# Ledger of designs, part 14: peptides against a protein of PDB entry 1MQS

Target 1, 223 residues: chain A of PDB entry 1MQS
Amino acid sequence: ILKMLFLNKDLNNNDNITTITDDIFNQQEIIWKVLILDIKSTATISSVLRVNDLLKAGITVHSLIKQDRSPLPDVPAIYFVSPTKENIDIIVNDLKSDKYSEFYINFTSSLPRNLLEDLAQQVSITGKSDKIKQVYDQYLDFIVTEPELFSLEISNAYLTLNDPKTTEEEITGLCANIADGLFNTVLTINSIPIIRAAKGGPAEIIAEKLGTKLRDFVINTNS

## One batch from the design tools (peptide; made by RFdiffusion4, then SolubleMPNN)

Design b1_p10_1_s2 (from b1_p10_1, 3 letters changed)
Fold by OpenDDE base, seed 3:
Structure b1_p10_1_s2 (fold): chain B 223 residues (1-223), chain A 10 residues (1-10)
Amino acid sequence: as target 1 above (223 residues)
Amino acid sequence: PIDLTEELKS
């Protein structure tokens, strides 16, 4: 998330969020930006970042994508929203109206091919493709549902893990995917967790895989 | 995150 706020530049992830923002604040000129969110991404941002973190990242104004927003034609905008047709149409409309100077688009999950083509076609028609500086997707592998609860939104995970017809290889593969999602969550929060899992099941497998990934990460970042 | 910038502009 912090990378997105700094226009997807490489950041040193060895420190906590506050230390990172402090270091950047002291070393670089702040580029003031507008942050455009939806309901889902707002929950994510609120769970991970504090108001001071946004300010130190150069976010002076944040708004919901569906809200009426004042034109700021000299200010760059960061969109962090769900990859939906509705949001794409709003972004294109904002582009047509020259609402902002530059557009940095970050979709929370995977952008379907048909929607990418739709976005590309609409942008092409406007003749203002030069204002779109970045387009990213799959930024989040999880959804925040409550302040201390989130979901990786893996389809049929429970069914797959509990179906007696599921092979050991399939279970191992799914556990690896879950561990990857959790690992990305840890990196997003920028804090090493204490891992707790039930013994004798898939949760233990996932915990072991996650532990290994975290250990490897710590070793690699200190080298 | 996956960069789609070039694909969008192609």
Scores: peptide ipSAE 0.473, ipTM 0.939, DockQ to the pose 0.515; fails the geometry check
Fold by OpenDDE base, seed 5:
Structure b1_p10_1_s2 (fold): chain B 223 residues (1-223), chain A 10 residues (1-10)
Amino acid sequence: as target 1 above (223 residues)
Amino acid sequence: PIDLTEELKS
């Protein structure tokens, strides 16, 4: 989330929010930005960040994507919204109207290929593709329900993993996706966990994949 | 997060 607020620049992942914001504040000129959210992302942002954190990240204004927003043609905008057709259309409309100077689009979850193509097509028609500076997805691979409980919200994961008709390839693929989600979660919370998983099933596969990802990340970060 | 910027402009 912080990375998003700083236009996906490389941040030191070992620091807490305050340290990161302070360091960036001290080292770089603050770029003031508008943050556009939806209901889902608002809940997430509110749970993780304080208003002061947003200000330190250069967020001067935050609004809901469906709300009427005043044009700020000289101000870059960060979108952090669900990957839906509705949101894409709104973003494109904002682009057409030159509502902001630059567009940094961050989808909360995976953007389906069809929607990516739709976005690309609409943007191309506007002739203002240069204003689209970034497009990211899969920012929120997890939802925190309680301090010690979260969900990846993968549809039918249990059914898929327990269906006798599911192929090994499908299981492996799903486990990889779960591991990716967990990995992103770990990076987001900035804490390396002790991994515990039941042996002899998908959980072990996931744990192994996650462990490998974490080890590789640590090695690459320390190297 | 996954960067889709190039794919969008491609």
Scores: peptide ipSAE 0.441, ipTM 0.936, DockQ to the pose 0.561
Fold by OpenDDE base, seed 2:
Structure b1_p10_1_s2 (fold): chain B 223 residues (1-223), chain A 10 residues (1-10)
Amino acid sequence: as target 1 above (223 residues)
Amino acid sequence: PIDLTEELKS
């Protein structure tokens, strides 16, 4: 999320959010940006970041995508919204109206191919594709339900893991997916966890996989 | 996150 707020530039700091924002704020000229959210992404941002963090990241204002927003043609905009047809249409309309100077589009989850094609087609028609600087998706593979609880929202994970008909291959695959989600969560919140898992089951497998991913990441980042 | 910028503009 912080990376997104800094226009997806590489952040080579393993420090906490506050330290990262302070360092960036002090080391470079702040680029003021508008942050455009939807209801879902607002909840996510609010759970992970403080208001002061947004300010330090150069977010001058933030608003909901469905709200009437004043034109700021000289200000770059960061969209962090769900990959829906409605949001795509709004973004395109904002583009058509020259609402902002630059468009950094970050979809909260995977953008379906059909919607990508639709977005591409609409943008092409506007002739203003040059204003779209970035398009990212799959930012979130977890949902924050409360400040200290989140869910990966993997459908029927518990049932699958406990179904005697489930193959070892399927279990392994699911555990890998869960570990990936947890890993991405760790990276998103910029906090290395102490892992606790029940022994003798899938949780242990997941913990091991996650641990490996984290170790590999730390090694690669510090090298 | 996955970068789709080039794909969008292609």
Scores: peptide ipSAE 0.417, ipTM 0.931, DockQ to the pose 0.539
Fold by OpenDDE base, seed 4:
Structure b1_p10_1_s2 (fold): chain B 223 residues (1-223), chain A 10 residues (1-10)
Amino acid sequence: as target 1 above (223 residues)
Amino acid sequence: PIDLTEELKS
């Protein structure tokens, strides 16, 4: 998240948030920018950062993407939002209206190819692609509740997985979504985990899916 | 995070 707030520059990961923000603040002039969030990313940000941390990172204003926002044509904007068609359309509308000077787009999870293409198409039509400075996906789609514990904040996940009326297809689908979230988490923290899961249930399904994703990723990145 | 900037502009 801090990396995102500093426009995806490399940060020293061995320091705490305060040390990082203080060091950066002291080393260079702060770039003031707007942070646009959605409900999910707001929760994520809130779990990791305090308001003062945002200020130290140069966030002068933060707002929800669905809220009416005043134009700040001379201010760069960081979007940290879910990869949805709705959010893409809003971003493009903001681009069309010259709401901000620059657009740094960070999707909380993986951006599907079809949505990437849609975004690309819409941006191209505006003729303002130069204002799109960065597009990143697979950021923190989880909430950190403890240093070694986080939540994907999937609504009714436990109930769905444990309801005897839930279909196997629904379970499989949900497990896939959970695995995707975990995969994104692994990529974000840049650490390959040892996966442990209970046998004979959804956890095993998730573990298997995650393992496959990780193996495929490692193979693809190494080849 | 994965950089998609070039993919978007290609």
Scores: peptide ipSAE 0.404, ipTM 0.929, DockQ to the pose 0.736

Design b1_p10_1_s3 (from b1_p10_1, 4 letters changed)
Fold by OpenDDE base, seed 3:
Structure b1_p10_1_s3 (fold): chain B 223 residues (1-223), chain A 10 residues (1-10)
Amino acid sequence: as target 1 above (223 residues)
Amino acid sequence: PIDLTEELKK
């Protein structure tokens, strides 16, 4: 998330969110920008970042994509929204109306090919493709549902893990995917967790894999 | 995150 707020520049992830924002704030000229969110991404941002973090990242104002927003033609905008037809149409409309100077688009999850093609076609018609500086998708591997609860939204995970017909290789693969999602969550929050898992099942496998990933990460970042 | 910028401009 912080990477997105800094226009997807490489950030040194070795420090706490506060330390990272402080260091960047002190070392570089702040580029002020607008952050455009939807309901889902608002929940994510609110769970991870404080208002002061947004300010230090150069976010001067944030708004919902469906809200009426005033034109700021000299200000760059970061979109962090769900990959839906509705949101694409709104972004294109904002582009047509020259609502912002530059467009940095970050979709919360995978953008389907048909929607990518639709976006490309609409942008082409506007003749303003040069204003779109970045398009990213699959930014989040998890959904925040509650302050202390999130989901990786892996389809049929419970069924797969509990089906006696599932092979060991399939279980191992799924556990690895879950561990990857959790690892990305940890990196997003920028805090090393204490891992708790039930013994004797898939949860233990996942915990072990996650622990290994975290250890490897710490070793690699300190080298 | 996956960069789709080049795909869009194609």
Scores: peptide ipSAE 0.416, ipTM 0.926, DockQ to the pose 0.525
Fold by OpenDDE base, seed 2:
Structure b1_p10_1_s3 (fold): chain B 223 residues (1-223), chain A 10 residues (1-10)
Amino acid sequence: as target 1 above (223 residues)
Amino acid sequence: PIDLTEELKK
């Protein structure tokens, strides 16, 4: 999330969110931006970041994508929204109307190919593709429902892990995916967790993988 | 996150 707020620039991940934001705030010229969200991404942002964190990242205004928004033609916009046809149409309309100076588009999950093609076609018709500076997808591997509870939204994970027909390779692959999602969650929250898992099952495998990823990350970022 | 910027501009 922080990377997105800083226009996907490389951030030194060694520091706490506060330290990163403070360092950037103090050392770099702040580029003021508008943040465009939907209901889902609003919940995510609100669970992870405080208003002060947004300000430190240069977010002056945040609004819902479906809300009527005033033109700010001299201000760059960050979109962080679900990959839907409706949102794409709104973004394209905002582009057509020169609502913002630059468009940094971040989809919360994977953008289907048909929607990518639709976006590309519509953008091409506008003749304003130069204003689209970035398009990213698969930004979130998790959904935060409550401060202490979140979901990776992996379909049928429980069934797959408990199906006797599932191969060891499939289990290992799924555990790796879960660990990746958890790792991304940890990085998003910018807090190193104490990992607790039941022994003798997939949870232990996931915990081991996550622990390794975290250790490797800490070592690599501190070196 | 996956960068789709180049793909969009093709």
Scores: peptide ipSAE 0.362, ipTM 0.916, DockQ to the pose 0.509
Fold by OpenDDE base, seed 4:
Structure b1_p10_1_s3 (fold): chain B 223 residues (1-223), chain A 10 residues (1-10)
Amino acid sequence: as target 1 above (223 residues)
Amino acid sequence: PIDLTEELKK
């Protein structure tokens, strides 16, 4: 998250958030930015950062992506939002309207290729692709509640997975989403976990899916 | 995070 707030510059991760923000604040000229969030990312940010941390990171204003926002054509914007068609359309509209000077787009989870292509196509039509400085995905698809505990904040996950009326397809779909979130978490933490799951339930399905994703990633990265 | 910037501009 801090890396994102500092436009994905390399940060020394060995220090506490406060130390990092203080060091950067003191050593570098602050670039003031607007932070655009959605409901999910707001929860994520709020779980990790304080308002003062945002200010120290150069965030002058933060707003929800669906809210009416005033144009700040001289101010760069950081988007930290879910990879949805709706959000993409809003970003493109913001681009069209020259709402901000620069666009740093960070998706909370993996951006599907079809949506990437859609974004690319829409951006190309605007002729303002130069304003898009960064596009990143697979940031934090989780909320940190405790140092060793996080939540994907999937609504009714437990209920859905344990409801006998839930179809196998629904379970599989949800498990895939959970696995994606966990995968993104692993990538963010930059550490391959040992996966343990209870047998005979959705946890096993998730573990298997996650394991496959991780193995595939390792193979693809090392190749 | 994965950098998709170049992919977008392609």
Scores: peptide ipSAE 0.325, ipTM 0.906, DockQ to the pose 0.765
Fold by OpenDDE base, seed 5:
Structure b1_p10_1_s3 (fold): chain B 223 residues (1-223), chain A 10 residues (1-10)
Amino acid sequence: as target 1 above (223 residues)
Amino acid sequence: PIDLTEELKK
């Protein structure tokens, strides 16, 4: 999430959110941005970041995507929203109306191919593709409900993992998605956890995948 | 996160 707020620039992972934001703030000119959210992403952001954190990240205003928003044609916008047709249409409309100077689009989960194609087509029609600077997906939302408890809010994950009709491929895929979510969570909270998982089940698979991701990340950031 | 920027511009 922090990476997203800094337009997906590489962040040094060794510091807490405050240190990261302070370092960036001190080292680089702050780029003021608008953050556009939906209900789900609002919950995620609110659970992880404080208003002051957003401000330090250069977020001047945050609004819901479905709300009427004032044009800020000289201000870049970060979208952090669910990958839905509705949201895509709104983004495209915002693009058409020159609502912002630049568009950094981050989908909270995987963007389906059909929606990507739709977005691409609509953007192409506008002739303003140059304003779209980034498109990312698979941030995977998580909600912090308690200081020591959070959820990835993956629908029917338990059912899917325990359904005998679920294929190994589907399980592996879901485990990978969960691991990605956990990885993103770790990066967001900027704290490397001790991973504990039950042995002999999906939790172990997830733990292994997460461990690999974390190790790779640490190695890549320290090299 | 996965970068789809290039895919969008194709």
Scores: peptide ipSAE 0.414, ipTM 0.925, DockQ to the pose 0.569

Design b1_p10_1_s4 (from b1_p10_1, 5 letters changed)
Fold by OpenDDE base, seed 5:
Structure b1_p10_1_s4 (fold): chain B 223 residues (1-223), chain A 10 residues (1-10)
Amino acid sequence: as target 1 above (223 residues)
Amino acid sequence: MKDLTEELKK
């Protein structure tokens, strides 16, 4: 989330949110931005960040995407919203209206291909594609439900993994996706977990993939 | 997280 607020720049992961924001705030000129949220992302942001954290990240104003928002044509905007047709249409309308100077779009989950194509087409028609600086998806690979419980919200994961018709390639792909989600979770909570997985099944595959990702990350961060 | 920026501008 912090990475998003800093326009997906590389942040030193070893520091607490406060330290990261303080370091960036002290070392670099703060870029003031507008943060556009939806109901889901608002809940996420509120659970992870304090208002002061947003300010330190350069968020001058945050609003719901469906709310009437005042034009700030000289201010860059960060969208952190669900990948829906409705949200895409609103973003495009904001683009058409020159509501902001730059658009940094972060979808909370995976953007379906059809919606990506729709977004691309609409943006192309506006002739203002240059204002779109970034488009990311899968930013929230997990949902925190309880302090010690989270879900990746992968549809039918259990069924897919246990369906005898599922190919090894499909299983491997799904396991990779799960591992990615877990990895992102680890990074978000800023704590290296002890991984426990059942042996002889998909969980072991996931654990191995996650372990590799974590090791690579630690090595790359310490180098 | 996936960067879709280039795909969008294609």
Scores: peptide ipSAE 0.418, ipTM 0.930, DockQ to the pose 0.498
Fold by OpenDDE base, seed 4:
Structure b1_p10_1_s4 (fold): chain B 223 residues (1-223), chain A 10 residues (1-10)
Amino acid sequence: as target 1 above (223 residues)
Amino acid sequence: MKDLTEELKK
């Protein structure tokens, strides 16, 4: 989340949110930005960050994507929203109207290929693709509901994983998605977990996948 | 997290 708020610049991972924000605040000129959220991402941001944290990150204002927002053509905008057709259309409309100077788009979960193509097509038609500086997906595949509890909000995950009619391929795919979400969560929290999973089921598959991702990441970052 | 910036501009 902090990385997103600082336009996905490399942040030193060893510090708490306050230390990171203070260090960046002291070392660099603050780039003032607008943060555009949806209901889901609002819940996530609110659970992890305080208003003061947003301010320290240079967020001047934050609003819901569906709200009528005033144009700030000289201010860069960070979108942190769900990858939906509706949100894409709104972003494109904001682009068309020159609502902001720059667009940093961070989708909360994976952006389907069809939606990426739709976004690309619509942006191309506007002729303003240069204003889109960043597009990321799977940025935050989880919602923090409690300080020590979060949800990936994957629809019917439990049912799918426990339905005897579900194919191995479907299970494997879903487990991979879950592992990706957990991995992103770990990176966001900046804490390597002790992984515990029941043996003989999808939890073990997820744990293994997550463990591999974490090991690979640690190796690559220490490299 | 995946950077899709270049893919969007293709």
Scores: peptide ipSAE 0.430, ipTM 0.932, DockQ to the pose 0.587
Fold by OpenDDE base, seed 2:
Structure b1_p10_1_s4 (fold): chain B 223 residues (1-223), chain A 10 residues (1-10)
Amino acid sequence: as target 1 above (223 residues)
Amino acid sequence: MKDLTEELKK
């Protein structure tokens, strides 16, 4: 999330959210941006970030994508929204109307190919593709319900892990995906966890993978 | 996370 708020620039990972935001705030000229959300992403942002965190990231205004928004043609916009046809149409309409100076589009989950093609076609028709600076998908691997409860929203994860027809490769792949999601969660909340997992099952595999990722991250950031 | 920026401009 912080990476997105800083236009997907590489952030020095060694510092907690506060230190990163403080360092950026103190050392770099703040680029003020508009953050455009939907209901799902609003819940995520609200659960993880405080208003002060948004301000430190240069977010002056945040709005829902479906709400009527005033034009800010000199201000760059960050979209953090679900990959839906409706949201794509709204983004394209905002582009057509020169609502913002630059468009940084971050989809919360994977963008289906048909929607990517639709977006590309519509953007091409506008002749304003140069205003689209970034397009990312799969930005969120988790949904935060409460500070102590979140879901990676991986469809049928339990069923897949317990299906005797599932191959070892599929299990390993799924465990890696889960570990990635957990890792991203840790980075997002800026808190290194003590990992506890049941032994002898996929939870142990996930814990090991997550532990390795965290260790590697800490080593690389302290280097 | 995938960067789709170049794909969109094609």
Scores: peptide ipSAE 0.411, ipTM 0.930, DockQ to the pose 0.474
Fold by OpenDDE base, seed 3:
Structure b1_p10_1_s4 (fold): chain B 223 residues (1-223), chain A 10 residues (1-10)
Amino acid sequence: as target 1 above (223 residues)
Amino acid sequence: MKDLTEELKK
């Protein structure tokens, strides 16, 4: 999430969120931006970041995508919204109206191919594709429900892992996906966890995969 | 995370 707020620049993830924002705030000129959210992404941002964190990231104002927003043609905008047809249409309308100077689009989850094609087609018609600087998806692999509890919201995960008909390959694939989601969570929180899992089941597989990813990350970052 | 920027501009 912080990476997104800093226009997907590489950040040193060795420190907590406050330390990272403080260091960036003190060392670099702040680019002031508008943050456009939806209901889902608002909940995510509010659970992870404080108001001061947004300010230090250069966010001047934040608004809901469905709200009436005043034009700020000289200000870059970060969109962090769900990959829906409605949101795509709104973004394109904002582009058509020159509402902002630059568009950094970050979808909260995977953008389906059909919607990508729709977005591309609409943007092409506007002739303003140059204003779109970045398009990313799959930022949210987890949903925060409580400060100490979150979910990856993987469909039928429990059923798949407990169905005797599920193949080893399917289990391994699902465990890898879960580990990826957890890894992204760790990176977002910017803290290396102590991993605890029940032995002899999928939880152990996931823990092992996550541990490997974290070790690899630490090695690559210190390299 | 997947970068779709180039795909959008094709």
Scores: peptide ipSAE 0.378, ipTM 0.923, DockQ to the pose 0.499

Design b1_p10_2_s1 (from b1_p10_2 with V2K H4Y)
Fold by OpenDDE base, seed 4:
Structure b1_p10_2_s1 (fold): chain B 223 residues (1-223), chain A 10 residues (1-10)
Amino acid sequence: as target 1 above (223 residues)
Amino acid sequence: PKDYTSFIHS
């Protein structure tokens, strides 16, 4: 996984993940890139890496492949997704739309020849094969667990956030508390979250706060 | 891991 995050360069496996990421981070200029995941690969990544490991590896942002993602035409992208026709089509569409500057494609398991040929054919049709820098399959003997539902057990959070009598200050405070809880949860379970929040409400506020906290954590741990 | 990069560019 770390090798993939560093564009499949050889890594010294004698040290733990943190030491490896720290050493690379300190010794080399970080190439900032986007990480595109699916549900399965998200679980895999979360089981192995800490939140700060992604940023140390130069991952600026990560998102689900099926999500609507903003174009970042000047940013290279790492795909770490299941070898499916659907994912291939999405990758090709991203290529067609020049969504990213470079494409580093890593499939989570063996890529069948028919899908490889399909990918190759579609890429060829686009005329943008030069943007495809890598195509790998990864043999991960990881047991991917099903997603778990969890709660922060904050009493009446929904009611408070949706009560028109609640002040902005109260909402902000509660959102901060929720974000703190989520942050702590993320660190505790060694998870790397894909954050999805409804737009225009407290969920978005929480998402932004959580994002900031995660970024700050990485900065502080690297200082 | 297998490298299919060359195949895509062929």
Scores: peptide ipSAE 0.399, ipTM 0.927, DockQ to the pose 0.372
Fold by OpenDDE base, seed 3:
Structure b1_p10_2_s1 (fold): chain B 223 residues (1-223), chain A 10 residues (1-10)
Amino acid sequence: as target 1 above (223 residues)
Amino acid sequence: PKDYTSFIHS
């Protein structure tokens, strides 16, 4: 998240948030930016960062993407939003209206190919692609609740997994979604975990799926 | 994290 706020520059991740922000604040000229969020990303940011952290990162104002926002044509904007058609359309509209000077787009989870193509097509039509400086997938579809504890905030996951009326297909689908979320979390942490799960239940299914995803990722990155 | 910037400018 901090890396995103500093326009995806390399940061020393060995320090705590306060140390990182203090060091950057003291060493470099702050580029003031607008931060555009949605409901999901607001929860993510709020769980990890304090208001003072945003300020030290150069965030002057933050707003919801669906809110009416005043044009700031001389100010760069960081978007940290879900990869949805609605959000893409809003970003493109903001681009068309020259709402900001530069656009740093960060999606909270994996951007589907169809949406990527849609974004590219719409941006191409505007003729203002030069204002889009970054388009990233941040893999931050989780909520940090406590130190060393986080939630994927999947609705009714416990109930679904424990309801005897739930079909095997539904369980498998849910486990896949959970595994995807965990995978994204691992990528964000940038460390391969040792996976431990209770045997004989959904946790084992999730662990297997996650393990496969991680193995595939390692193979693909080393190839 | 994936960088899609080049795709947008392509």
Scores: peptide ipSAE 0.413, ipTM 0.927, DockQ to the pose 0.697
Fold by OpenDDE base, seed 1:
Structure b1_p10_2_s1 (fold): chain B 223 residues (1-223), chain A 10 residues (1-10)
Amino acid sequence: as target 1 above (223 residues)
Amino acid sequence: PKDYTSFIHS
């Protein structure tokens, strides 16, 4: 998250958040930016950063992507939002209207190929691709509520998984999404988990999928 | 994290 707020520059990861922000604040001129969030990413930011951290990172204003936002054509914007068609359309509309001077786009989870192509196509049509300075996937589709507890905050996941009317295909799909979120969490925290799940239910499916993803990742990165 | 910037400018 801090790397994103400093436009994905290299930061010393051995220091705590406060030390990093203080050092940069004292040594460099602050570039003031607008931070654009959605509901999910707002919760993520709030769980990791304090208000003073945002200010020290040069975030003067933060708003929801669906809110009516005033044009600031001379101010760069950081988007930190879910990879959805709706959000992509809003970003492109903001680009068309020259709402900001520069666009630093950070998606909270993996961007599907179809949405990437859609974004690229729409940006190309505007003729303003030069204003898109960065497009990143941050793998931050989780919320840390306390040191030992985090949540993916997937809407109605519990209800869907426990509804007897839910099809096996729907369960499998949702379990895959949950496994993706957990995978991203593991990569972000840079830890190797011991996976434990209750047997005979969706948790077992999730555990299996997560295990496979982790094994594949290790094999691909060590080759 | 993945960088998609080059894809947008292609």
Scores: peptide ipSAE 0.419, ipTM 0.928, DockQ to the pose 0.706
Fold by OpenDDE base, seed 5:
Structure b1_p10_2_s1 (fold): chain B 223 residues (1-223), chain A 10 residues (1-10)
Amino acid sequence: as target 1 above (223 residues)
Amino acid sequence: PKDYTSFIHS
């Protein structure tokens, strides 16, 4: 998945996802990309990647393939979707409409020959095959059981928040960082969440901070 | 994973 997000460049497999993303972030200019998902791939991404991983990989926004999406003709797009006729037709339509600058297509499972031929034929007819930079299929050897669960994977967050030696300033700082991560996630999902948090702990602090950020964003955007 | 990029451009 990380390889896909970095346009299938070779990554050092011995490093943690965070280390890889940090190294790339520090060494290379981030190429900002749009990530196009479907319901199934959304579950996959949510189960495997941290919210910060997407940002560090240069994913500015992600959207569902079946949703109406604004054209971003100067931005490359990564598709990570199921190999279906419907999705292929949508991708081709996006290509026809010049919705993005470049198309990196990754199917979530094996692409059947008939669909491959259909894709090739449709792309050929458009005359815009040059915009198709990659077409891959992926083999996901795991079943996503909790599609709505994701983690920011902040190292030792639980320990820090529950350590009695942790200062209030440290807790506040960590909560702010978590809230920022969640805020970015919300913006990426492009949906206003209903926030639920346990009362009397760090979760409530985070929820309040997130709520404030969302309110401020709405006010500033409508302004 | 399989790479089909060449097929699309053929």
Scores: peptide ipSAE 0.411, ipTM 0.925, DockQ to the pose 0.338

